# Peptides against a protein of PDB entry 4HTP, part 1

Scores and structures below are computed, not measured.

Target 1, 231 residues: chain A of PDB entry 4HTP
Amino acid sequence: SQTVASHVPFADLCSTLERIQKSKGRAEKIRHFREFLDSWRKFHDALHKNHKDVTDSFYPAMRLILPQLERERMAYGIKETMLAKLYIELLNLPRDGKDALKLLNYRTPTGTHGDAGDFAMIAYFVLKPRCLQKGSLTIQQVNDLLDSIASNNSAKRKDLIKKSLLQLITQSSALEQKWLIRMIIKDLKLGVSQQTIFSVFHNDAAELHNVTTDLEKVCRQLHDPSVGLSD
Unless a header shows other numbers, all headers, positions and changes below count from the first letter of the chain.
Peptide ipSAE is a variant of ipSAE made for these designs: the mean of its two directions, with the distance scale d0 fixed at 1.0 Angstrom where the peptide's residues are scored. Compare it only between designs on the same protein; published cut-offs may not carry over.
A fold fails the geometry check if it doesn't show the stated peptide or something in it is severely misdrawn.

## One batch from the design tools (peptide; made by RFdiffusion4, then SolubleMPNN)

Design b1_p8_1_s1 (from b1_p8_1, 5 letters changed)
Fold by OpenDDE base, seed 4:
Structure b1_p8_1_s1 (fold): chain B 231 residues (1-231), chain A 8 residues (1-8)
Amino acid sequence: as target 1 above (231 residues)
Amino acid sequence: SSLDEMLK
């Protein structure tokens, strides 16, 4: 069955996240998230207008927005150092070159941007002049690839992990990769709390999550903002 | 967003 996530470009999520990150005030951050969420819900209603009992929900997006709450996928087994090495290889960067060293030594400030410790931002600047301008992945495809990575990590299939990572990378813009990295590392740096995200999603979301610790259940049960837990 | 365009 078709899902909303199978239609929503990953770029749209990344653009939303970028807008949230760049917004100075809490209210503006909330607005950007709300707009994305509202669009998602509207699309859901349109997509599933003839199907009342669907399991489709905001979960595919929510698990990328709150990756630290991911419980369905096992660990990726991916750290910044691994990604650095992968990018150096993929981009054929000289090992002693500036960009390779930036990736490997991402914790050490090398520039004026103050991006030290933020591997995703460092990667972004390395990738921007070297990768495609437009990504082609949907949110569903991103999640499928992340599922593959987690599964293959569990199976100790490093070759297949690399394959899935390469697929993510080669089909993503620099901006999308920045956010993808942050999703994998599980630190989006949005400047908005988990509580705020839940509050915007549904008034009862934080409570339900506190009880269930199941992000998918939260998204599914509280898909409709007008239907509460007591209903 | 492309999503909004698909709703038209």
Scores: peptide ipSAE 0.026, ipTM 0.703, DockQ to the pose 0.952
Fold by OpenDDE base, seed 1:
Structure b1_p8_1_s1 (fold): chain B 231 residues (1-231), chain A 8 residues (1-8)
Amino acid sequence: as target 1 above (231 residues)
Amino acid sequence: SSLDEMLK
């Protein structure tokens, strides 16, 4: 069965997240999320026009937006230090160079940017002049690779974890990698609460999640904003 | 957005 996530570029989600992060007010942040969600729902309706009983939902995107609520895949086993070393190797950065040291010592203030403690932002600036301008991955492909990482972490297959990470990195822009890192570390820093995200998605989403703790069920059962839990 | 273009 075809999914919306198999068609939506990961870049589109990242651009939306970037807009949300840069927005100062709650209302503007909500607007950007709503626009992405509405576009997703419209595409869903068009894609599944002749198929009424589909299991496809916003879940593939929602689990990346709220990675702390992920329950389907297990832990990635990835930390900032691991990513730093991977980037140094992949980009062939001098070990004693400024960029390598920025990645390794991301917690200490370096330079004019107040990005101390935010590994993803430090990585972004290192990657920007060195990586692709546009990525090629869909949301489904990103989730598939993340599933692979989690599965291989459980199986203690470090080589396969590295392979999947390299695929993510080499097929993503600097901006996409910034957000991917934040998804893996499970800290998006959007400036909006989980409750706000749920409320925009569906009026009953927070309640259903509180009962089930199942993000996929929330996205599937409350796919239609006009159909409530009591309906 | 790219998604909006895909709807055309």
Scores: peptide ipSAE 0.027, ipTM 0.708, DockQ to the pose 0.913
Fold by OpenDDE base, seed 5:
Structure b1_p8_1_s1 (fold): chain B 231 residues (1-231), chain A 8 residues (1-8)
Amino acid sequence: as target 1 above (231 residues)
Amino acid sequence: SSLDEMLK
């Protein structure tokens, strides 16, 4: 069955997240999220115009926006150091070179940008001159690859984890990879709270999540902002 | 947005 996530470029989500992060005020952050959400819902309505009782929802995007609430897939087993080593290998960076050292020592401030401790930002600047300008992955494909990584981590198949990571990396822009890294590490640094995200999504979302702790249920049951829990 | 373009 067709899903909205199978049509939405991962780049669109990343661009939205980038706008949210760059926005200084809460209101502007909310606006960017709302615009993405509204577009998603409109596309959903168009895609499923002739189909009733679909299970498709905002869940594929929501689980990437709130990765700390992920419960369906298990741990990735991926840390910044692993990613650093992978990038050094993939990009053929000299191990003693400036860029390799930046990735490995991401916690130490090396520049004026204040990116110390944010591996994703450091990676972005290393990747920007080296990666594709535009990625090709959809949100669905990203989730599929992340599912693969989690599954293979549980199975201790490091080779297959690397394969999926390489697919993610080679099909993503530097900006997309910045956000992908943050999703994997589960720290988006959006500057907006979980409560705010839920409140924008649906008035009853926070309450339902507090009870069920099931992000998919929240997204499915509260897909329509006009239909409440008591309805 | 790209999504808006896809709706056309």
Scores: peptide ipSAE 0.027, ipTM 0.699, DockQ to the pose 0.825; fails the geometry check
Fold by OpenDDE base, seed 2:
Structure b1_p8_1_s1 (fold): chain B 231 residues (1-231), chain A 8 residues (1-8)
Amino acid sequence: as target 1 above (231 residues)
Amino acid sequence: SSLDEMLK
């Protein structure tokens, strides 16, 4: 079956998130999110024009934007130190080199960018001169790989976790990896609240989520912004 | 965006 997420590049979501993060005002942040959401809904309507009863929704994107609310997949078992070691290996960074030490000691200020404590930003600058300019993954593919990581973590299959991570890394730009890291660590630092994201998505979204704690249900039931819970 | 182009 066709899904919107299988057609939307992960790069498009990351570019939107980057715009939101860089925006200073709440109104501008909301505008960027709304534009992405509206485009998604329009694509959904076109893709499913002849199919009224579909389960496809904004859920594949929403669960990446609000990763703290993820309940379908289990824990990844991935921390910054693991990612640091993986990048050092994958990029063949000298272990005593500046870039390797930046990744391993990401909490210590280096005096360069003031990104101490933000592993994703440190990783971005290390990756930028070494990675593809454009990634090739769709939102669906990213979610599939994240599902694989969570499943293999539960099964204690470290080799398969590494395999999925390598696929994510090798098929992503530095910017995409910055946001992917933040999704895995579950801290996007957008500067906009969960409540604001829900309010932009649908007027009843926050209420439905408070009752059900089911992000997919929220996205499916409130897919149409003109149809409320009481309808 | 690439998504917008796909909608045309």
Scores: peptide ipSAE 0.025, ipTM 0.693, DockQ to the pose 0.916

Design b1_p8_1_s2 (from b1_p8_1, 4 letters changed)
Fold by OpenDDE base, seed 3:
Parts: sequence; structure tokens; C-alpha cells
Structure b1_p8_1_s2 (fold): chain B 231 residues (1-231), chain A 8 residues (1-8)
Amino acid sequence: as target 1 above (231 residues)
Amino acid sequence: SSLDKLLE
């Protein structure tokens, strides 16, 4: 069965996240998230117009927006140091060069952008002049690759982990990779709380999540904002 | 939005 996530470009999610991050006020941040969510729900209704009781929901996007609440896939086993080494290899960066050192020593201030400690931002600036301008991955494809990484980490198949990471990297823009890194590290730095995200999604979302700790169940049961838990 | 174009 077709899902909304199989049609939505990962770039669209990343653009939304970028707008949220750049917005100064809480109201503006909420607006950007709401616009994306509303568009998703509209597309869902159109895609599934003739099919009732589908299991498709906002979950594929929500699990990327709130990656710290991921419970379906196991740990990736990926840290900033691993990504740094991978980028140095893939981009053929000189090991003693400025960009390689920035990636490896991401916690040390470089004096340029004040992005010390934010590996994703450092990676973005290294990638921007070197990678493609527009990615080709859908949200579903991103999740499939992340599932592969987690599964192969559990199986201790480092070669297959690298393969999936390379697919993610080579098919993503610098902006998309910035957000992908933050999803893997589980820190999006959006400037809005988990509670705010849930509140915008559905009035009962926080309560249901507190009880079940199941993000997919929350997204599925509360897909319709007009239908509550008590209904 | 790109999503709106997919609805058309």
C-alpha cells in the first residue's frame, strides 16, 4: 500500500525544520510546523480517499522530528567521530586540512561561525560547496535506510552500515544532511519543546504518549485532530 | 508548498 511518506520529499521536511529553527518567535515556529502537518493530512486524505482504515499516519515524519522518542528501531551506533571520519574519506579531505580538522575537533571553537559543539552545522559548511544542491530521497526512503543502519548495527555488519550511510549522503543536499545528522544524533535544536510539537499535532497527543510511549500509536489514533481519545 | 503540488 502507498504511504504519504513514499511521496513526500525529505527535502520538504528539512526545509520546514530549517524555517522552524530560523524563526525567532514560538508562534512562527508553530505556524511552520502546522503548515507542514496540515499539508500532510490533506495529502493523506487525497491519497486514501477510497480506502478506509489505513494504518498510514504522520508517524514516518514524527519519528524524524522527535527522534529521541524512537522505540521501533534499535540504536544506530553512530557518533559524530564516525561521521567525521566517513566524510573525510568520502570527500577525500586532506587529513591535516582545515575542513578535516573542523569535523574531527567539532567541539573546539574555530572562530568563524560560533558553531562549536554542533557537528551538524560544521558538517553543513564543509558539505555546502561539495555536494549536490537538491536531494532525491523521500521520507520513506530515509526511514528505510535508517532502519537498515539500526538493523546492521545490531548485527555488527559495519560494511552494510557504511553502505546505507553512503546512500544517504550521496543522495542528499548539504541542508538535508545537516538535518539527517541531527536526527541520527537525536538533537534537532528546533527551539520548541516536545510538548509544543504534540500540542500542535493533537490536543490529546501528550497524554496518550505519556501512557503508551508509542509514537506510532499516537500518530495513528490521533490522526484526525477533531477526534479525541474519549470519542 | 511542494506537497500542495502533489495534490494537484
Scores: peptide ipSAE 0.034, ipTM 0.732, DockQ to the pose 0.807
Fold by OpenDDE base, seed 4:
Structure b1_p8_1_s2 (fold): chain B 231 residues (1-231), chain A 8 residues (1-8)
Amino acid sequence: as target 1 above (231 residues)
Amino acid sequence: SSLDKLLE
Protein backbone atom coordinates (compact mmCIF):
# COMPACT_ATOMS: atom_id res chain seq x y z
CA SER B 1 0.00 0.00 0.00
CA GLN B 2 1.07 3.54 -0.68
CA THR B 3 2.32 5.67 2.16
CA VAL B 4 2.81 9.38 2.50
CA ALA B 5 6.52 8.70 2.86
CA SER B 6 6.58 7.04 -0.56
CA HIS B 7 5.52 10.35 -2.11
CA VAL B 8 7.47 12.88 -0.05
CA PRO B 9 10.91 13.72 -1.39
CA PHE B 10 13.67 13.33 1.15
CA ALA B 11 14.86 16.72 -0.06
CA ASP B 12 11.74 18.31 1.42
CA LEU B 13 12.51 16.93 4.85
CA CYS B 14 16.12 18.03 4.57
CA SER B 15 15.08 21.50 3.46
CA THR B 16 12.80 21.74 6.47
CA LEU B 17 15.54 20.56 8.80
CA GLU B 18 17.91 23.06 7.27
CA ARG B 19 15.41 25.87 7.84
CA ILE B 20 14.93 24.77 11.43
CA GLN B 21 18.67 24.64 12.03
CA LYS B 22 19.21 28.08 10.54
CA SER B 23 16.35 29.67 12.45
CA LYS B 24 17.48 31.61 15.48
CA GLY B 25 14.36 31.67 17.59
CA ARG B 26 12.37 28.80 19.03
CA ALA B 27 9.17 30.15 17.53
CA GLU B 28 10.61 30.18 14.04
CA LYS B 29 11.99 26.67 14.44
CA ILE B 30 8.59 25.49 15.57
CA ARG B 31 6.91 27.20 12.64
CA HIS B 32 9.03 25.36 10.10
CA PHE B 33 8.39 22.01 11.72
CA ARG B 34 4.67 22.72 12.03
CA GLU B 35 4.42 23.66 8.38
CA PHE B 36 6.01 20.39 7.31
CA LEU B 37 3.84 18.40 9.70
CA ASP B 38 0.64 20.11 8.62
CA SER B 39 1.47 19.49 5.00
CA TRP B 40 2.14 15.85 5.79
CA ARG B 41 -1.19 15.44 7.57
CA LYS B 42 -3.06 17.10 4.75
CA PHE B 43 -1.43 14.83 2.23
CA HIS B 44 -2.22 11.84 4.42
CA ASP B 45 -5.89 12.77 4.48
CA ALA B 46 -5.96 13.17 0.73
CA LEU B 47 -4.03 9.98 0.03
CA HIS B 48 -6.12 7.85 2.37
CA LYS B 49 -9.50 9.54 1.95
CA ASN B 50 -11.10 6.27 0.84
CA HIS B 51 -9.30 4.03 3.29
CA LYS B 52 -10.07 3.90 6.97
CA ASP B 53 -7.88 2.43 9.66
CA VAL B 54 -4.60 2.78 7.83
CA THR B 55 -1.39 2.27 9.75
CA ASP B 56 0.38 4.98 7.78
CA SER B 57 1.54 7.87 9.93
CA PHE B 58 4.22 10.49 10.40
CA TYR B 59 6.52 7.76 11.74
CA PRO B 60 8.76 7.51 8.65
CA ALA B 61 9.63 11.17 9.04
CA MET B 62 9.61 11.27 12.83
CA ARG B 63 12.14 8.47 13.12
CA LEU B 64 14.51 10.50 10.95
CA ILE B 65 13.87 13.70 12.91
CA LEU B 66 14.36 11.93 16.24
CA PRO B 67 16.79 9.19 15.25
CA GLN B 68 17.98 8.71 18.82
CA LEU B 69 14.53 7.32 19.60
CA GLU B 70 14.75 4.64 16.90
CA ARG B 71 13.95 1.23 18.35
CA GLU B 72 12.73 -0.76 15.36
CA ARG B 73 15.90 -0.56 13.32
CA MET B 74 19.00 -2.20 14.72
CA ALA B 75 22.34 -0.43 14.98
CA TYR B 76 23.95 0.69 11.75
CA GLY B 77 27.46 0.01 12.94
CA ILE B 78 28.54 3.19 11.19
CA LYS B 79 30.75 5.84 12.71
CA GLU B 80 32.30 9.00 11.37
CA THR B 81 35.60 7.27 10.64
CA MET B 82 33.90 4.70 8.45
CA LEU B 83 32.08 7.40 6.54
CA ALA B 84 35.28 9.38 6.15
CA LYS B 85 37.03 6.40 4.64
CA LEU B 86 34.08 5.69 2.40
CA TYR B 87 33.98 9.23 1.06
CA ILE B 88 37.72 9.25 0.49
CA GLU B 89 37.35 6.09 -1.55
CA LEU B 90 34.18 7.10 -3.36
CA LEU B 91 35.36 10.59 -4.24
CA ASN B 92 38.87 9.37 -4.98
CA LEU B 93 40.32 11.94 -2.63
CA PRO B 94 44.08 11.94 -2.16
CA ARG B 95 44.74 10.54 1.30
CA ASP B 96 47.20 13.29 2.07
CA GLY B 97 44.98 15.92 0.51
CA LYS B 98 43.15 18.70 2.28
CA ASP B 99 39.67 17.23 1.95
CA ALA B 100 40.64 13.74 3.05
CA LEU B 101 42.39 15.15 6.08
CA LYS B 102 39.35 17.28 6.90
CA LEU B 103 37.17 14.20 6.95
CA LEU B 104 39.61 12.10 8.96
CA ASN B 105 40.44 14.86 11.42
CA TYR B 106 36.93 16.25 11.69
CA ARG B 107 37.28 16.88 15.43
CA THR B 108 40.00 19.46 14.95
CA PRO B 109 39.58 21.07 11.54
CA THR B 110 41.63 24.11 10.62
CA GLY B 111 38.87 25.57 8.49
CA THR B 112 37.08 28.88 8.95
CA HIS B 113 33.58 27.48 9.37
CA GLY B 114 33.94 26.50 13.01
CA ASP B 115 32.58 23.02 12.34
CA ALA B 116 34.90 21.22 14.73
CA GLY B 117 33.34 17.98 15.86
CA ASP B 118 30.50 18.15 13.35
CA PHE B 119 31.41 15.56 10.78
CA ALA B 120 28.26 16.16 8.76
CA MET B 121 29.09 19.81 8.18
CA ILE B 122 32.64 19.00 7.21
CA ALA B 123 31.37 16.35 4.84
CA TYR B 124 28.89 18.82 3.40
CA PHE B 125 31.58 21.22 2.32
CA VAL B 126 33.63 18.43 0.80
CA LEU B 127 30.59 17.11 -1.03
CA LYS B 128 29.07 20.40 -2.16
CA PRO B 129 31.31 20.90 -5.18
CA ARG B 130 31.31 17.19 -6.06
CA CYS B 131 27.76 15.93 -5.70
CA LEU B 132 24.58 16.23 -7.69
CA GLN B 133 22.55 19.31 -6.95
CA LYS B 134 19.27 17.48 -6.61
CA GLY B 135 18.53 14.18 -4.93
CA SER B 136 15.92 11.70 -6.08
CA LEU B 137 15.05 9.69 -2.98
CA THR B 138 11.77 9.67 -1.12
CA ILE B 139 11.54 9.39 2.63
CA GLN B 140 10.37 5.81 2.18
CA GLN B 141 13.37 4.94 0.04
CA VAL B 142 15.74 6.48 2.56
CA ASN B 143 14.20 4.43 5.33
CA ASP B 144 14.35 1.29 3.20
CA LEU B 145 18.04 1.82 2.60
CA LEU B 146 18.66 2.53 6.27
CA ASP B 147 16.78 -0.66 7.12
CA SER B 148 19.02 -2.52 4.72
CA ILE B 149 22.11 -1.09 6.36
CA ALA B 150 20.96 -2.09 9.82
CA SER B 151 19.94 -5.56 8.68
CA ASN B 152 23.21 -6.15 6.89
CA ASN B 153 25.16 -4.86 9.87
CA SER B 154 23.43 -7.45 12.00
CA ALA B 155 24.30 -10.06 9.40
CA LYS B 156 27.90 -8.82 9.22
CA ARG B 157 27.62 -8.22 5.49
CA LYS B 158 29.91 -5.25 5.06
CA ASP B 159 29.75 -5.46 1.29
CA LEU B 160 25.99 -5.00 1.30
CA ILE B 161 26.24 -2.18 3.83
CA LYS B 162 28.56 -0.40 1.46
CA LYS B 163 26.19 -1.02 -1.42
CA SER B 164 23.28 0.58 0.40
CA LEU B 165 25.39 3.49 1.54
CA LEU B 166 26.56 4.07 -1.99
CA GLN B 167 22.98 4.09 -3.18
CA LEU B 168 22.10 6.69 -0.56
CA ILE B 169 25.11 8.81 -1.42
CA THR B 170 24.85 8.68 -5.19
CA GLN B 171 21.17 9.65 -5.15
CA SER B 172 21.50 12.49 -2.67
CA SER B 173 22.64 16.09 -2.79
CA ALA B 174 25.34 17.36 -0.49
CA LEU B 175 22.68 18.90 1.74
CA GLU B 176 20.73 15.67 1.90
CA GLN B 177 23.89 13.79 2.75
CA LYS B 178 24.65 16.20 5.56
CA TRP B 179 21.33 15.32 7.11
CA LEU B 180 21.66 11.62 6.33
CA ILE B 181 24.94 11.58 8.18
CA ARG B 182 23.34 13.29 11.16
CA MET B 183 20.48 10.80 11.09
CA ILE B 184 22.91 7.88 11.03
CA ILE B 185 25.05 9.36 13.79
CA LYS B 186 21.80 10.28 15.59
CA ASP B 187 22.52 13.94 16.25
CA LEU B 188 20.64 16.47 14.13
CA LYS B 189 21.74 19.61 15.99
CA LEU B 190 18.43 21.31 15.24
CA GLY B 191 18.56 23.56 18.28
CA VAL B 192 15.12 22.41 19.36
CA SER B 193 14.45 19.82 22.02
CA GLN B 194 12.76 16.47 21.71
CA GLN B 195 10.06 17.80 24.00
CA THR B 196 9.36 20.66 21.64
CA ILE B 197 9.12 18.33 18.65
CA PHE B 198 6.64 16.15 20.51
CA SER B 199 4.65 19.10 21.79
CA VAL B 200 4.23 20.44 18.28
CA PHE B 201 3.28 17.03 16.96
CA HIS B 202 0.64 16.38 19.62
CA ASN B 203 -0.08 17.56 23.14
CA ASP B 204 -0.01 13.99 24.43
CA ALA B 205 2.99 12.79 22.41
CA ALA B 206 5.61 13.19 25.11
CA GLU B 207 3.47 11.37 27.64
CA LEU B 208 2.70 8.48 25.33
CA HIS B 209 6.33 8.15 24.34
CA ASN B 210 7.45 8.19 27.95
CA VAL B 211 5.17 5.26 28.66
CA THR B 212 5.60 3.20 25.50
CA THR B 213 8.99 4.25 24.14
CA ASP B 214 7.40 3.36 20.80
CA LEU B 215 7.76 6.16 18.31
CA GLU B 216 5.56 4.47 15.72
CA LYS B 217 2.79 4.01 18.25
CA VAL B 218 3.05 7.67 19.18
CA CYS B 219 2.80 8.73 15.57
CA ARG B 220 -0.06 6.38 14.77
CA GLN B 221 -2.22 6.89 17.84
CA LEU B 222 -1.72 10.62 17.89
CA HIS B 223 -1.89 11.20 14.16
CA ASP B 224 -4.87 13.49 14.62
CA PRO B 225 -3.95 16.46 16.79
CA SER B 226 -7.57 16.81 17.89
CA VAL B 227 -7.82 13.28 19.26
CA GLY B 228 -6.17 12.74 22.62
CA LEU B 229 -5.06 9.68 24.54
CA SER B 230 -8.20 9.71 26.63
CA ASP B 231 -10.52 9.81 23.79
CA SER A 1 7.36 22.82 -0.86
CA SER A 2 7.17 19.96 -3.32
CA LEU A 3 4.87 18.27 -0.84
CA ASP A 4 2.40 21.11 -1.16
CA LYS A 5 2.41 20.59 -4.89
CA LEU A 6 1.32 17.01 -4.38
CA LEU A 7 -1.83 18.32 -2.71
CA GLU A 8 -2.92 20.07 -5.92
Scores: peptide ipSAE 0.033, ipTM 0.723, DockQ to the pose 0.921
Fold by OpenDDE base, seed 5:
Structure b1_p8_1_s2 (fold): chain B 231 residues (1-231), chain A 8 residues (1-8)
Amino acid sequence: as target 1 above (231 residues)
Amino acid sequence: SSLDKLLE
């Protein structure tokens, strides 16, 4: 069955997240999220116009926006140091070179940008001159690859983990990879709370999540902002 | 929005 996530470029989500992060005020951050969500819902309605009782929802995007609430897939087993080593290898960076050292020592401030401790930002600047300008992955494909990584981590298949990571990296822009890294590490640094995200999504979302702790259920049951839990 | 283009 067709899903919204199978049509939405991962780049579109990343662009939205970038706008949210760059916005200074809460209201502007909310606006960017709302615009993405509204567009998603509009596309959903168009895609499923002739189909009733679909299970498709905002869940594929929501689980990337709130990765700390992910419960369906297990741990990735990926840390910044692993990613650093992978990038050094993939980009053929000299191990003693400036860029390799930046990735490995991401916690130490090396520049004026204040990016110390944010591996994703450091990676972005290393990747920007080296990566594709536009990625090709959909949100569905990203989730599929992340599922693969989690599954293979549980199975201790390191080679297959690397394969999936390489697919993610080679098909993503530097900006997309910045956000992908943050999703994997589970720290998006959006500057808006989980409560705010839920409140924008649906008035009852926070309550339902507090009870169920099931993000997919929240997204499915509260897909329509006009239909409440008591409805 | 970028998503609006997908509806065309």
Scores: peptide ipSAE 0.033, ipTM 0.731, DockQ to the pose 0.743
Fold by OpenDDE base, seed 2:
Structure b1_p8_1_s2 (fold): chain B 231 residues (1-231), chain A 8 residues (1-8)
Amino acid sequence: as target 1 above (231 residues)
Amino acid sequence: SSLDKLLE
């Protein structure tokens, strides 16, 4: 079955998130999110024009934007130290080199960018001169790989976890990896609250989520912004 | 936007 997420590049979501993060005002942050959401809904309507009863929704994107609310997939078992070691290996960074030490000691200020404690930003600058300019993954493919990681973590299959991570890394730009890391660690640092995201999505979204704690249900039931819970 | 181009 066709889904919107299978057509939307992960790069498009990351670019939107980057715009939101860089925006200073709440109104501008909201505008960037709304533009992405509206485009998604328009694409949904076009894709499913002849199919009224579909389960497809904004959920594949929403669960990446609000990763703290993820309940379908289990824990990834991935921390910054694991990612640091993986990048050092994958990029063949000298272990005693500046870039390797930046990744391993990401909490210590280096005096360069003031990004101490933000592993994703440190990783971005290391990756920028070494990665593809444009990634090739869709939102669906990213979610599939994240599902694989969570499943294999539960099964204690470290080799398969590494395989999925390598696929994510090798098919992503530095900017996409910055946001992917933040999704995995579950801290996007957008500067906009969960309540604001829900309010932009649908007026009843926060209420439905408070009752159900089911992000997919929220996205499916409130897909149409003009149809409320009481309708 | 890149997403808008997918609608064309």
Scores: peptide ipSAE 0.033, ipTM 0.734, DockQ to the pose 0.759

Design b1_p8_1_s3 (from b1_p8_1, 4 letters changed)
Fold by OpenDDE base, seed 5:
Structure b1_p8_1_s3 (fold): chain B 231 residues (1-231), chain A 8 residues (1-8)
Amino acid sequence: as target 1 above (231 residues)
Amino acid sequence: SSLDELLA
């Protein structure tokens, strides 16, 4: 009944994504993703050693890595400006202060980093000196909270949306929040294509996704890299 | 941190 995602720290995914983003070459980017994936599959095999016909797969991670392909949960209804205001409130930043203005005017940041238009990066630097060093959320917990946000957005329950966001934020490091923001906004800026991600995951993944447009089905049916669609 | 640590 357990899932891999219930055991994998969200921090591990974020650190992998960070390594991918920082890598300059395609090969190095692929290596980091492959290492994470291989570890996931290894853990899956160990976790489910005595269980047949499990539905557990890489899907909980894949849907965070390729958030633009998300079809199960509805829209979050969250934009950068909303997050900026939330952080200003949560961190008790002066409204006319430097950090508050950085968040609100993230499109034209001042400084040497050159992070114009990247809200997540701006947020990271504001959060880094203020947030906890180590997050406590698993990938499953992150997905559960994101599901809650989407559901409550549909139900127009802004109070509950805020509640879930606060839970995400208060249990995440600055680095984790950077990536969480990018997942919510659906732009990870990894520097690798969707095709590359699928190709590393499974040789038949791109084809199956093209036909089904179902990311969970892709992850479940092609969980074993040695078993193809025709098998 | 690595997922391999979870297997120990």
Scores: peptide ipSAE 0.029, ipTM 0.705, DockQ to the pose 0.824
Fold by OpenDDE base, seed 2:
Structure b1_p8_1_s3 (fold): chain B 231 residues (1-231), chain A 8 residues (1-8)
Amino acid sequence: as target 1 above (231 residues)
Amino acid sequence: SSLDELLA
């Protein structure tokens, strides 16, 4: 399908999220998000210049930025322990080795990076010397794979879940996997509130979401920042 | 960014 998400590398979203997380001030965090959003909207306008009434919107990105608000996709059934075991297997880490133990005991402080309790950060440092420097997935492809995981979780097809996870992992950099993990676990730790994200997206976004609880509807109806709910 | 390149 001809969507913005089919053209935008997942790496670009992850780089934006990384910049947001590293920024200390609220204003700087907002700026990074706004820049990504503005670029997305510009690309949308160019891509759909000759097409009216498209359903394409920022939704594919927004649902990854605000994964706690996901209502379309069912539960993944994935926790940190499962991911730890998967990485140990995939990376062929020695069971009693330092890296395997870090992943399995991610809640225990190791004294090195202060990342205790943050599985995604621990995974990042294990993955960094072992995986691709640049990923190849688009935002659409990431969402397709996540859809597959959720569907197969509902169907209790563990083998197919593993297959989709392997596709995600093998086609992603360490940084992309850090953020992918946080999306799956549904905790991005950006340092900005949901309200702030909505406010930057559209002045009426928070209100519409409060009424509908439908993130896709919010993104579609309020795609144009100059068109309000009452228009 | 890659996105910016797509817009150029």
Scores: peptide ipSAE 0.027, ipTM 0.707, DockQ to the pose 0.804
Fold by OpenDDE base, seed 4:
Structure b1_p8_1_s3 (fold): chain B 231 residues (1-231), chain A 8 residues (1-8)
Amino acid sequence: as target 1 above (231 residues)
Amino acid sequence: SSLDELLA
């Protein structure tokens, strides 16, 4: 069955996250998230107008927004160092060059942007002038590829992990890759708390998550903001 | 947003 996630470009999520990150005030951050969520729910209603018992929910997006709460997908086994080496290889960066060193030594301040310690930002600036491809992935496709990575990590299939990573990278803009990296590393740096995200999603979301620790269940049961946990 | 376009 078709899902909302199969229709929503990953770029749309990333642009929303970017707006949230750039917003200084909590209210503005919340507004951007709410707008995305409302659009998602509206699309859901339209897509599933004739289907009352669907399992489709905001979960595909929520698990990318709150990647630290992921429980369905196993560990990726990917760290910043691995990504650095991958990008150096993929982009054919000189090993002793400025950009390669920036990626490898991302914890050390080397530039004017003050992004030391944020690998995703370092990667973004390296990728921005080099990524010519337009992002084409949907949220569903991103999740499928991430599932593949986790599965192959469990199976110790490094070659297949690399293959899936390359698919993600080659079909993503620099901005999308910035956020993808943060999702993999599980640190989005949005400047808004998990509790705030849950609060905006549904008034009972934090409570249900605290009890179940099941993000999908939270998204499905509390899909309708007007229907409470006790309803 | 492109999502809004999908709703149109």
Scores: peptide ipSAE 0.027, ipTM 0.700, DockQ to the pose 0.916
Fold by OpenDDE base, seed 3:
Structure b1_p8_1_s3 (fold): chain B 231 residues (1-231), chain A 8 residues (1-8)
Amino acid sequence: as target 1 above (231 residues)
Amino acid sequence: SSLDELLA
């Protein structure tokens, strides 16, 4: 069966996250998230108009927005140092060059952007002049590749992990890769709390998550904002 | 948004 995630470009999620991050006020951050969510729900209703009992939900997007709550996938086994080395290899960066050193020493201030300690931002500036302007992946495809990475990490198949990472990288813009890195490292730096995200999604979402710790159940059971836990 | 175009 078709899912909303199979139709939504990963770029659309990333652009929403970028708008949220750049917004200064809580109200504006909430507005951007709400607009994305409302569009998703509208598309869901249209896609599943003739199918009343579907398991499709906001879960594919929510698990990328709140990656620290991921429980279905095992650990990726990926750290910033691994990504740095991969980018140096893939982009054929000189080992003693400025960009390679920025990636490897991302915690040390270089004085240009003040992004010390934020590997995703360092990577973004290295990738921006070198990567595609527009990515081609859907949210479903991104999740499938992340599932592959987690599974292969558990199986200790380093070559297959690299293959999936290369597919993610080569089919993503610099902006999409910035957010993908933050999803893998599980730190989005949105400036909005987990509780706020849940409250915008559904009034009962925080409570249900506190009891079940199951993000997919939260997204399925509370898909309709007008239907509560007690209905 | 691209989503709005898909609904259209």
Scores: peptide ipSAE 0.029, ipTM 0.709, DockQ to the pose 0.840

